# Ledger of designs, part 188: peptides against a protein of PDB entry 4U39

Target 1, 302 residues: chain A of PDB entry 4U39
Amino acid sequence: SIKVIGVGGGGNNAVNRMIENEVQGVEYIAVNTDAQALNLSKAEVKMQIGAKLTRGLGAGANPEVGKKAAEESKEQIEEALKGADMVFVTAGMGGGTGTGAAPVIAQIAKDLGALTVGVVTRPFTFEGRKRQLQAAGGISAMKEAVDTLIVIPNDRILEIVDKNTPMLEAFREADNVLRQGVQGISDLIATPGLINLDFADVKTIMSNKGSALMGIGIATGENRAAEAAKKAISSPLLEAAIDGAQGVLMNITGGTNLSLYEVQEAADIVASASDQDVNMIFGSVINENLKDEIVVTVIATG

## One batch from the design tools (peptide; made by RFdiffusion4, then SolubleMPNN)

Design b2_p28_6_s1 (from b2_p28_6, 13 letters changed)
Fold by OpenDDE base, seed 3:
Structure b2_p28_6_s1 (fold): chain B 302 residues (1-302), chain A 28 residues (1-28)
Amino acid sequence: as target 1 above (302 residues)
Amino acid sequence: MKKSIFFFAVAKSKEELREAFKKAFEEL
């Protein structure tokens, strides 16, 4: 089974966005120290952590409180994650609960033998230096606790949105990028394809790979597949080029008019931008809601 | 029923990728 665990406010917003977009084949768990915020989750499983420590009042933006809250609730987390083959841990780094609890939850998932993938955000620079420093500590702890860590630099989202985009919409876009990172991988595994991916092949590409880079490209029109692939490999979300990546996961999502030629063209572009000896997993997904759009998600590991 | 044409291929090379596509086309 695949489980997605949203940790703290940002992680739970991302999980709500996944549920609203009908991401299939995954179980959703919402974790928070704030009981009122947790009640707003759309997840089937809602877990309040650190009830004794915090009394449901949240972590007060302190990562050490988030950490201790997860440690207090270790047995409950173990029970909720038991039997998962894969666990996605999603959080906004820089806060109290997400920053402190996400590494503890990730370590619990890894110790249970699940393939553990972190999908987390760095805070925007405008959230201030304190959040950036807290996020750096949380990201460091996540790297030790996961098999693969995707870090989304929120400041790079500002390069792809309009300059007049309200702050609230920039946070919604960060939640959407978290969704795309989880969905881009989960759709490859959870959705029945013409060729079933062996979960062993996914493990080979994602196990103990450390930091991963994610690129997203969206396009329409006659050359939409090639344009989406080119946008994905040159995405502002990529902190480095995908050249030299030992592993690549590629998801090509389109409408009912997505052709095999378009899938091949996009895959050839991504493979050509990667190392010659790259292990590439690719999948194609039909989403009727995309109509004429193609979305290419690239995750580079190693 | 949404006929999702899912192509999954594991390719260790561009050549394996092309062969995986060729096989997928032959099965269709």
Scores: peptide ipSAE 0.030, ipTM 0.621, DockQ to the pose 0.591
Fold by OpenDDE base, seed 1:
Structure b2_p28_6_s1 (fold): chain B 302 residues (1-302), chain A 28 residues (1-28)
Amino acid sequence: as target 1 above (302 residues)
Amino acid sequence: MKKSIFFFAVAKSKEELREAFKKAFEEL
């Protein structure tokens, strides 16, 4: 089974967005120290952590409280994760609960033998230096606790959205990018596909790879597949080029008019931009809601 | 070494996409 754990406010917002987008074949778990925020989760499983420590009042933006809350609730987390083949841990780094608890939850998942993937955000620069420093510590702890860590630099979202984008919309876009990171991988595994991807192949590409980079490209029109692929491999979300990546996961999502030629063209572009000896997992998904849009998600590992 | 391309396709409705993708990636 695949489990997605949203940790703290940002992680739970991302999980809510995943549920709203009907991401199939995954179980959702919402984890928070704030009982009121947790009640707003759409996840089937809602877990309050650190009930004794926090009394449901949240972590007060302190990562050490988030860490201790997860440690207090270790047995409950283990029970909720038991039997998972893969665990996604999603969080907004820089806060209290997400920053502190996500590494602990990730380590629990890894110790249970699940393929553990972190999908986390760096805070925007405007959230302040304190959040950035807290996020750096949380990301460092996540890197040690996961098989693969996808870090989304929120400041790079500002390069792909209009400069006049309201702050609330920038956070929604961060939630959408978190969703795309999880969905881009989970769709490759959880959806009964034409070719059953052996979970062993996913493990080979994602196990103990450390930091991964994610690029997203969206396009419409006659060359939409090529344009979306080019946008993905040159995405501002990529902190480096994918040319040195030993593993690539590629998801091409399009409408009912997505052609084989478009899929091939996009795959060839991504493969050509990657290492000559790259192990590439490719998936194509039909989403009737995309109409004329193609979305290419590239996750580079190694 | 040849790039190992693992193909996963999720198609809700088109069995025809199934065979075409399989063939296309076997030829890549």
Scores: peptide ipSAE 0.029, ipTM 0.544, DockQ to the pose 0.099; fails the geometry check
Fold by OpenDDE base, seed 2:
Structure b2_p28_6_s1 (fold): chain B 302 residues (1-302), chain A 28 residues (1-28)
Amino acid sequence: as target 1 above (302 residues)
Amino acid sequence: MKKSIFFFAVAKSKEELREAFKKAFEEL
């Protein structure tokens, strides 16, 4: 089974966005120290952590409180994650609960033998230096606790949105990018395809790879596949070029008019931008809600 | 029922990728 665990406010907002977008084949778990915020989750499984420590009042933006809250609730977290083949841990870094608890939860998932993938955000620069420093510590701890860590630099989202985009919309876009990171991988595994991926192949590409890069490209029109692929490999979300990546996961999502030629064209572009000996897993998804759009998600590991 | 046509191929090279596509096209 695949489990997605949202940790703290940002992680739970991302999980809500996944549920709203009908991401299939995954079980959703919401974790928070704030009981009121947790009640707003759309997840079937809602877990309050650190009830004795915090009394449901949240972590006070302190990562050490978030860490201790997860440690207090270790047995409950273990029971919720038990039997998962894969666990996605999603969080907004820089806060109290997400920053402190996500690494602890990830370690619990890994210790249970699940393929553990972190999908996390760096805070925007406007959230202040304290948030950035807290996030850096949380990301370092996540890197040790996961098989693969996808880090989304929120400031790079500002490069792909309109300059007049309200701050609230920038946070919603961060939640959407977290969704795309999880969905881009989960759709490859959880959705019955014409060719089922062996979960062993996914494990080979993702196990103990450390940091991964994620690029997203969206395009429409006659050259949409090539344009979407080019946008994905040059995405502002990439902290580095995918050149030299030993492993690539590629998801190509389109409408009912998505052709095999378009899938091939997009895959050839991504493979050409990767290492010569790249292990590539690619999948194509038909989403009837996509009109003339193609969405290419690239996750580069190694 | 949303007919998701999923093609998944594991390719260790550009050549294997092309062969995987070629096979997928021949089976359609």
Scores: peptide ipSAE 0.042, ipTM 0.658, DockQ to the pose 0.680
Fold by OpenDDE base, seed 4:
Structure b2_p28_6_s1 (fold): chain B 302 residues (1-302), chain A 28 residues (1-28)
Amino acid sequence: as target 1 above (302 residues)
Amino acid sequence: MKKSIFFFAVAKSKEELREAFKKAFEEL
């Protein structure tokens, strides 16, 4: 089974966005120290952590409180994650709960033998230096606790959205990028396709790889596949080029008019931008909601 | 039912990728 665990406010917003976009084949778990915020989750499983420590009032933007809250609730987290083959841990880094609890939850998932993937954000620079420093500590702890860690630099989202995008929409876009990171992988495993990915192959590419880079490209029109692939490999979300990556996961999602030729064209572009000896996993998904859009998600590991 | 077409190709080359695609679609 695949489980997605949203940790704290940002992680739970991302989980809500995943549910709203009908990401299938995954179980959703919402974790928070704030009981009121947790009640707003759309997840089937809702877990309040650190009830004794926080009394449901949240972590006060303190990562140490988030950490201790997860440690207090370890047995409940273990029970909720039990039997998962894969666990996505999603959080916005820089806060209290997400920054502190996500590494603890990730370690619990890993200790249970699940393939543990972190999908986390760095805060925007405008959220201030304190959040950036807290996020750096949380990301370091996540890197040790997961098999693969995808870090989304929120400031790079500002390069892919309109300059006039309101701050609230920039946060929604961060939640959407978190969704795309999880969905880009989970669809490859959980969605019945013409060629089902063996979970063993995903495990080979993602196990103990440390940091991963994610690129996303969206396009429409006659060259939409090539354009989406080019946008993905040159995405501002990529902190480095994918040319040195030993493993690549590629998802190509399109409408009912997605052709084999388009899938091949996009895959050829991504493969050409990768190392010659790259282990590439690719999948294609039909999403009727995309109409004429193609979305290419690239995750580079190694 | 959303028909997802997933292709697993461990492709070490463009040629292997193309062959994997071809094989996947011949099995359809």
Scores: peptide ipSAE 0.099, ipTM 0.685, DockQ to the pose 0.546; fails the geometry check

Design b2_p28_8_s2 (from b2_p28_8, 13 letters changed)
Fold by OpenDDE base, seed 1:
Structure b2_p28_8_s2 (fold): chain B 302 residues (1-302), chain A 28 residues (1-28)
Amino acid sequence: as target 1 above (302 residues)
Amino acid sequence: MTRLEWLKELFEKRKGESAEFVEVFKGK
């Protein structure tokens, strides 16, 4: 089974976005120290952590409170994660609960033998230096606790949206990018498509790889596959070129009109941009909600 | 083996795993 755990405010917003987009074949768990925020989750499983420590009032933007809250609730987290083959831990880094609890939850998942993937955001620079420093600590702790950590630099989201995009929409886009990171992997396993991957293929690419980067490209029109692939490999979300990656996971998602030629063309572009010795795997997913769009997601590991 | 040849082999290997892949290839 695949489980997605949203941790704290940002993680729970991302989980809500995943549920709203009907991401299939995954179980959702919402984790928070704030009981009121947790009640707004759409997840089937809602877990309040650190009830004794926080009394449901949240972590007060303190990562140490988030950490201790997860430690207090360890047995509950273990029971919720039991039997998972794969666990996605999603969080917005820089806050209290997400930053502190996500590494603890990830370690619990890993200790249970699940393939543990972190999908986390760095805060925007405008959120201030304190959040950036807290996020750096949380990311460092996540690296030790996961098999693969996908880090989304929120500041790079500002390069792919209009410069006049309201702050609220920038956060919504961060939640959407978190969704795309989880869905881009989970769909390869859980969603029937033209080329499905098994869990063993994904495990080979993602086990003990440490940091990963994600690129996304979306295009329409006659050259949509090539354009989407080019956008993915040149994505501002890729803080480094994919040519240094040891592993590449690629998802090519299209509508019912997605052709084999388009899949091959997109895969060839990503392969050509990668190192010759890269371990590349790719899958193709059919999403009936996509009309003329192709979405290429690239995850570079190592 | 060129990278393109490797991709083609990987594609052919995975083609056998997807029932839908067989239908798309038979229909065009």
Scores: peptide ipSAE 0.021, ipTM 0.398, DockQ to the pose 0.103; fails the geometry check
Fold by OpenDDE base, seed 3:
Structure b2_p28_8_s2 (fold): chain B 302 residues (1-302), chain A 28 residues (1-28)
Amino acid sequence: as target 1 above (302 residues)
Amino acid sequence: MTRLEWLKELFEKRKGESAEFVEVFKGK
């Protein structure tokens, strides 16, 4: 089974966005120290952590409170994660609950033998130096606790949105990028396509790989596959070129009109941008909600 | 091996693993 755990405010917003986009084949768990915020989750499983420590009043933007809250609730987290083959831990780093609890939850998943993937955001620079420093500490702890850590730099989202985009919409886009990171992997396993991957293929690319970068490209029209692939490999979310990655996981998602030729064309472009010795795997997914769009997601590991 | 040859081999491997891939290629 695949489980997605949203940790704290940003993680729970991402999980809500996944549910709203009908991401299939995954179990959703919302984790928070704030009981009022947790009640707004759309997840089937809602877990309040650190009830004794926080009394449901949240972590007060303190990562040490988030950490201790997860430690207090360890047995409950273990029971919720039991029997998972794969666990996604999603959080916005820089806050209290997400930053402190996500590494603890990830370590619990890893200790249970699940393939553990972190999908986290770095805060925007405008959120201030304190959040950036807290996020750096949380990301460091996540790297030790996961098999693969996808880090989304929120400042790079500002390169793909209009300069007049309201701050609230920039956060919604960050939640959407978290959704795309989880869905881009989970769909390869859980959703039928032209080229299915098994869990063993994904595990080969993601097991004990440390940090990963994600690129996303979306296109329409006659050359949509090539354009989506080119956008994915040149994505602002890729802080480094795919050149030099040891592993590449590629998802090519389209509607019912997605052709094998389009899948091959997109895969060739990504392979051509990668090292010759790269361990590349690719899958295709059919999403009936996509009409004429192709979405290419690339995850570079190593 | 060219990248194109590598991709062709990967496609042929995946074609053998997916039942739906076999139907798409049997119909053409």
Scores: peptide ipSAE 0.021, ipTM 0.462, DockQ to the pose 0.104
Fold by OpenDDE base, seed 4:
Structure b2_p28_8_s2 (fold): chain B 302 residues (1-302), chain A 28 residues (1-28)
Amino acid sequence: as target 1 above (302 residues)
Amino acid sequence: MTRLEWLKELFEKRKGESAEFVEVFKGK
């Protein structure tokens, strides 16, 4: 089974966005120290952590409180994760609960033998230096606790949205990018496509790889496959060029009109941008909601 | 084998696997 755990406010917002977009074949778990915020989750499983420590009042933006809250609730987390083959741990880094609890939850998942993937955001620069420093500590702890850590630099989201985008919409886009990171992997396993991958393929690319980068491209029209692939490999979310990656996981998602030719064209572009010795795996997904759109997601590991 | 040849072989292999998978699912 595939489990997605949203940790703290940002992680729970991302999980809500996944549920709203009908991401299939995954079980959703919402984790928070704030009981009121947790009640707003759409996840089937809602877990309040650190109930004794926080009394449901949240972590007060302190990562040490988030960590201790997850440690207090270790047995409950273990029970909720039991039997998962793959666990996604999603969080916004820089806060209290997400930053502190996500590494603990990830370690629990890894210790249970699940392929553990972190999908986390760095805070925007406008959130201030304190959040950036807390996020750096959380990201470091996540790297030790996961098989692969996808880090989304929120400041790079500002390069792909309109300059006049309100701050609230920038956060919604960060939640959407977190969704795309999880869905881009989970759909390869759980959703039928023109080219399906098994869990063993994904495990080969993601097991013990450390940090990863994600690129996303969306396009429509006659050259949509090529355009989406080009956008993915040149994505501002890729802090480094894909030509340094040891492994590449690629998802090509389209509507019912997605052709095998378009899948091949997109794969050829990503391969051409990657190193000759790269371990590249690609899959395709059919999503009827995309109509004439193609979405290419690239995850570069190593 | 060129990178393009390898990618084409991978594509054809994965296409075949997916087609067999669809047939197994249609037969249920």
Scores: peptide ipSAE 0.019, ipTM 0.422, DockQ to the pose 0.103
Fold by OpenDDE base, seed 5:
Structure b2_p28_8_s2 (fold): chain B 302 residues (1-302), chain A 28 residues (1-28)
Amino acid sequence: as target 1 above (302 residues)
Amino acid sequence: MTRLEWLKELFEKRKGESAEFVEVFKGK
């Protein structure tokens, strides 16, 4: 089974966005120290952590409170994760609950033998130096606790959206990028397509790889596959070129009109941008909601 | 092995994993 755990406010917003977009084949778990915020989750499983420590009033933007809250609730987290083959841990780094609890939850998943993937955001520079420093500590702890850690630099989202985008809309886009990171992997396993991947293929690329980068490209029209692939490999979310990656996981998602030629063309572009010795795997997913759009997701590991 | 040959080999390997892929390729 595949489980997605949203940790704290940002992680729970991302999980809500996944549920609203009908991401299939995954079980959703919402984790928070704030009981009122947790009640707004759309997840089937809702877990309040650190009930004794926080009394449901949240972590007060302190990562040490988030850490201790997850440690208090260790047995409950273990029971919720039991029998998972794969666990996604999603959080916004820089806050209290997400920054402190996500590494603890990830370590619990890894100790249970699940393939553990972190999908996390770095805060925007405008959130201030304190959040950046807290996020750096949380990311370091996550890197030790996961098999692969996808880090989304929120400042790079501002290169994709209009420069006048309101702060609230920039956060909504960060939640959507977290969704795309989880869905881009989970759909390869859980959703039938033209080219299916098994869990063993994904495990080979993602096991003990440490940090990863994600690129996304969306296009329409006659050259949509090539354009989507070019946008993915040149994505502002890639802090480095994919040519240095040891492993590449590629998802090519289209509507019912997606052709094998388009899949091959997109895969050739990504392979051409990668090292010759790269371990690349690619899958193709059919999503009827995309109509004439193609979405290419690239995850570069190592 | 050229990059294109490697990609073709990978594509043929993955082709066997999807029943729908086999139908689309048998029809061409």
Scores: peptide ipSAE 0.019, ipTM 0.455, DockQ to the pose 0.109; fails the geometry check

Design b2_p28_8_s4 (from b2_p28_8, 12 letters changed)
Fold by OpenDDE base, seed 4:
Structure b2_p28_8_s4 (fold): chain B 302 residues (1-302), chain A 28 residues (1-28)
Amino acid sequence: as target 1 above (302 residues)
Amino acid sequence: MTLQEYLKELFEKRKGKSAEFVEVFKGK
């Protein structure tokens, strides 16, 4: 089974966005120290952590409280993650609960033998230096606790959205990018397409790889596959060039009119931009909601 | 693994799943 665990406010917003976009074949778990915020989750499984420590009042933006809350609730987390083959741990880094609890939850998943993938955001620079410093500590702890850690630099989202985009919409886009990171991987396993991967294929690319970067490209029209692939490999979310990666996981998602030729064209572009010795795997997914759009997601590991 | 090797493995894995997939890979 595949489980997605959203940790704290940002992680739970991302999980809500996944549910709203009908991401299939995954079980959703919402974790928070704030009981009121947790009640607003759309996840089937809702877990309050650190009930004794916090009394449901949240972590007060303190990562140490988030950590201790997860440690207090270790047995409950273990039971919720039991039997998972793969666990996505998603969080917004820089807060209290997400920053502190996500590494603990990830370690629990890894200790249970699940392929453990972190999908986390760095805060925007405008959220202030304190959040950036807390996020750096949380990211460092996540690296030790996961098989692969996808880090989304929120400041780079500002390069792909309109300059007039309201701050609230920038946060929604960060939640959407978290969704795309999870869905871009989970759909390869759980959703029928032209080229499906098995869990073993994904495990080969993602096991013990440390940090990863994600690129996304969306296009329409006659050259949509090539354009989407080019956008993905040149994505501002890729803080480093894809040619330095040791592994590449590629998802090509399209509507019912997605052709095998388009999948191949997109894969060839990504392969040509990658190192010759890169272990690259790619899958294709059919999503009827995309109509004429193609979405290419690239995960670069190593 | 090269893209060509990977595509070949995918083709072998799918030889029984899609006639259309088989035709595209046999034509190369």
Scores: peptide ipSAE 0.022, ipTM 0.415, DockQ to the pose 0.125; fails the geometry check
Fold by OpenDDE base, seed 5:
Structure b2_p28_8_s4 (fold): chain B 302 residues (1-302), chain A 28 residues (1-28)
Amino acid sequence: as target 1 above (302 residues)
Amino acid sequence: MTLQEYLKELFEKRKGKSAEFVEVFKGK
C-alpha cells in the first residue's frame, strides 16, 4: 500500500488538495499538533500528535516541540504506517510541527521497511530568516530519514506565477506543487497507463538517493508532448540541470487520447537532456480529467 | 524594503539564473 502523510499545516493543506483532485490508490493520513486545524483535514485518518505535550494547541512555530510531539506519539505513528510499501511524507518546512515531526515520521516509515519519500517545501524568503533557518535544519534531518527527499523551493514558484499574484495564491500554488510531486510518483504505481512501472522499478530509482529535484511541464495542442517535456526539464523548480542526475523518474500523464508516439517523444527529450549513463525510467498514466493536456513530471535523483 | 520591492529584487536575481540554465541546456 501507498500512504501519504501530511505533517503540520502545510502538509495537511497539500493532502487536502490531493483529496480534492481525487488522487487515487493512496491512503491519506493527516498529522498535526493543533487539534482545531486537524479537524479541518479531509483525510480519513487524522492523528493528533503530542497531545500531552501541546494539549492540542499546536507547536508554537518551534520545531523542537514538533519533534517531541512525534516522539511522544511514536507507537501511534508506527501503527498507522504498518504494512505500507511506500510512504510519502509531505510538509512545509520552516514551521513548528512540519519541520520537527516530519523527520521523525519519515524515520519511523523507513525503519518499518517502507520506501520513504519526503516531498517538502522550503519557505519563501519573505517569510523571514528564522523560518529559512528552521527549514534548513528540518531539511537536513529529513535527508537522513528518507530514501529520497524532493525539496520544492517556494521562491521558484514565484517564477511560474504572475508578479502580481496575491500571497495567498502563491501559498496555494505551493500546496499544488506538493500535490503534483506526490501524484507524479504515486500514479506511476497505482494508476494504469500505456507504460506501467512496477514498485520495484520505482524503488530502484528512489532507494537511498538522498536529495531530488522535481520539474513539471504542462502543455496542450499538436506538439503538447514535446512542449510539456521541454517545460519539465527547464522548470524553475529544478534548481540544477537534469544532466547531473544519476537517476531520472519520468511520468507522462495525458487523457484518453494520449498516444504511444507522444510518450516516446517526451521520453526522448528528457533522455537527451540527461547524462548518457543516467538510469532513466518512465511511465505513462491515463487521467480522464485531462482533455487535451499533457503533464510531464520529472524527478531527478542523485 | 516593501514586500513588492523585495520580490522585484528576487525576480531580477533569478531571471539571470534561469536564463543561464536555459542557455546551458540549449547548448548541449
Scores: peptide ipSAE 0.007, ipTM 0.354, DockQ to the pose 0.018
Fold by OpenDDE base, seed 2:
Structure b2_p28_8_s4 (fold): chain B 302 residues (1-302), chain A 28 residues (1-28)
Amino acid sequence: as target 1 above (302 residues)
Amino acid sequence: MTLQEYLKELFEKRKGKSAEFVEVFKGK
């Protein structure tokens, strides 16, 4: 089974976005120290952590409280993650609960033998230096606790949105990018397409790879496959060129009119931008909601 | 041979041309 665990406010917002977009073949778990915020989760499983420590009042933006809250609730987390083959841990780094609890939860998943993937955001620069410093500590702890850590730099989201975009919409876009990171992997296993991957293929690319970067490209029209692939490999979310990656996981998602030629064209572009010795795997997914759109997701590991 | 295996083999055969393609893409 595949489980997605949202940790703290940002992680739970991302999980809500995944549920709203009907991401299939995954079980959702919401974790928070704030009982009121947790009640707003759409997840089937809702877990309050650190009930004795925090009394449901949240972590007060302190990562050490988030860490201790997860440690207090270790047995409950273990029971919720039991039997998972793969666990996604999603969080916004820089807060109290997400930053402190996500590494503890990830380590629990890894100790249970699950393929453990972190999908996390760095805070926007405008959220202040304290959040950036807390996020750096949380990211460091996540790297030790996961098989692969996808880090989304929120400041790079500002390069793909209009300059007049309200702050609330910038956070919604961050939640959407977290969704795309999870869905881009989970759909390769859980959703039938033109080219299916098994869990063993994904495990080979993602096991013990450390940090990863994600690129996304969306296009329409006659050259949509090539344009989507070009946008993915040149994505502002890729803080480094894909040519340095040891592994590449590619998802090519389209509507019912997606052709094998378009899949081949997109895969060839990403492969041509990658190192010659790269271990590349790609899958194709059919999403009836995309109509004429193609979405290319690239995850560069190593 | 699956389509994935075929495309993987095609990619392996094209590895020698990838460097030229990256230069053309970075220059646009």
Scores: peptide ipSAE 0.023, ipTM 0.552, DockQ to the pose 0.053
Fold by OpenDDE base, seed 3:
Structure b2_p28_8_s4 (fold): chain B 302 residues (1-302), chain A 28 residues (1-28)
Amino acid sequence: as target 1 above (302 residues)
Amino acid sequence: MTLQEYLKELFEKRKGKSAEFVEVFKGK
């Protein structure tokens, strides 16, 4: 089974966005120290952590409180994650609960023998230096606790949105990018497509790889596959070129009209931009909701 | 192995698992 665990406010917003976009074949768990915020989750499983420590009042933007809250609730987390083959841990780094609890939850998943993937955001620069420093500590702890850690730099989202984009919409886009990171991997396993990967294929690319970067490209029209692939490898979310990656996981998602030629064309573009010795795997997913769109997701590891 | 060879192998592996996907490729 595949489980997605959203940790704290940002992680739970991402999980809500996944549910709203009907991401299939995954079980959703919402974790928070704030009981009121947790009640707004759309997840089937809702877990309040650190009930004794916080009394449901949240972590007060303190990562140490988030950490201790997860430690208090370790047995409940273990029970909720038991039997998962793969666990996605999603969080917005820089806050209290997400930053402190996500590494603890990830370690629990890894200790249970699940392939453990972190999908986390770095805060926007405008959220201030305190959040950036807290996020750096949380990301460091996540790297030790996961098989692969996808880090989304929120400041790079500002390069792809309009300059007049309200702050609230920038956070919604960050939640959407978290969704795309989880879905881009989970669909390769859980959703039928032209080229299905098995769990073993994904495990070879993601096991003990440390940090990863994600690129996304979306296009329509006659050359949509090539355009989507080019956008993915040149994505602002890729803080480094795909050149130098030891592993590449690619998802090519399209509607019912997605052709094998389009899949090949997109894969050839990503392969040509990668090192000759790269371990590249690619899958193709059919999503009837995309109609004429192609979405290429690239995850570069190592 | 070329990408084309890999795609072909993946496709052949799927033919063994799902008969329905084979019909889309046979251009019927």
Scores: peptide ipSAE 0.020, ipTM 0.427, DockQ to the pose 0.086; fails the geometry check

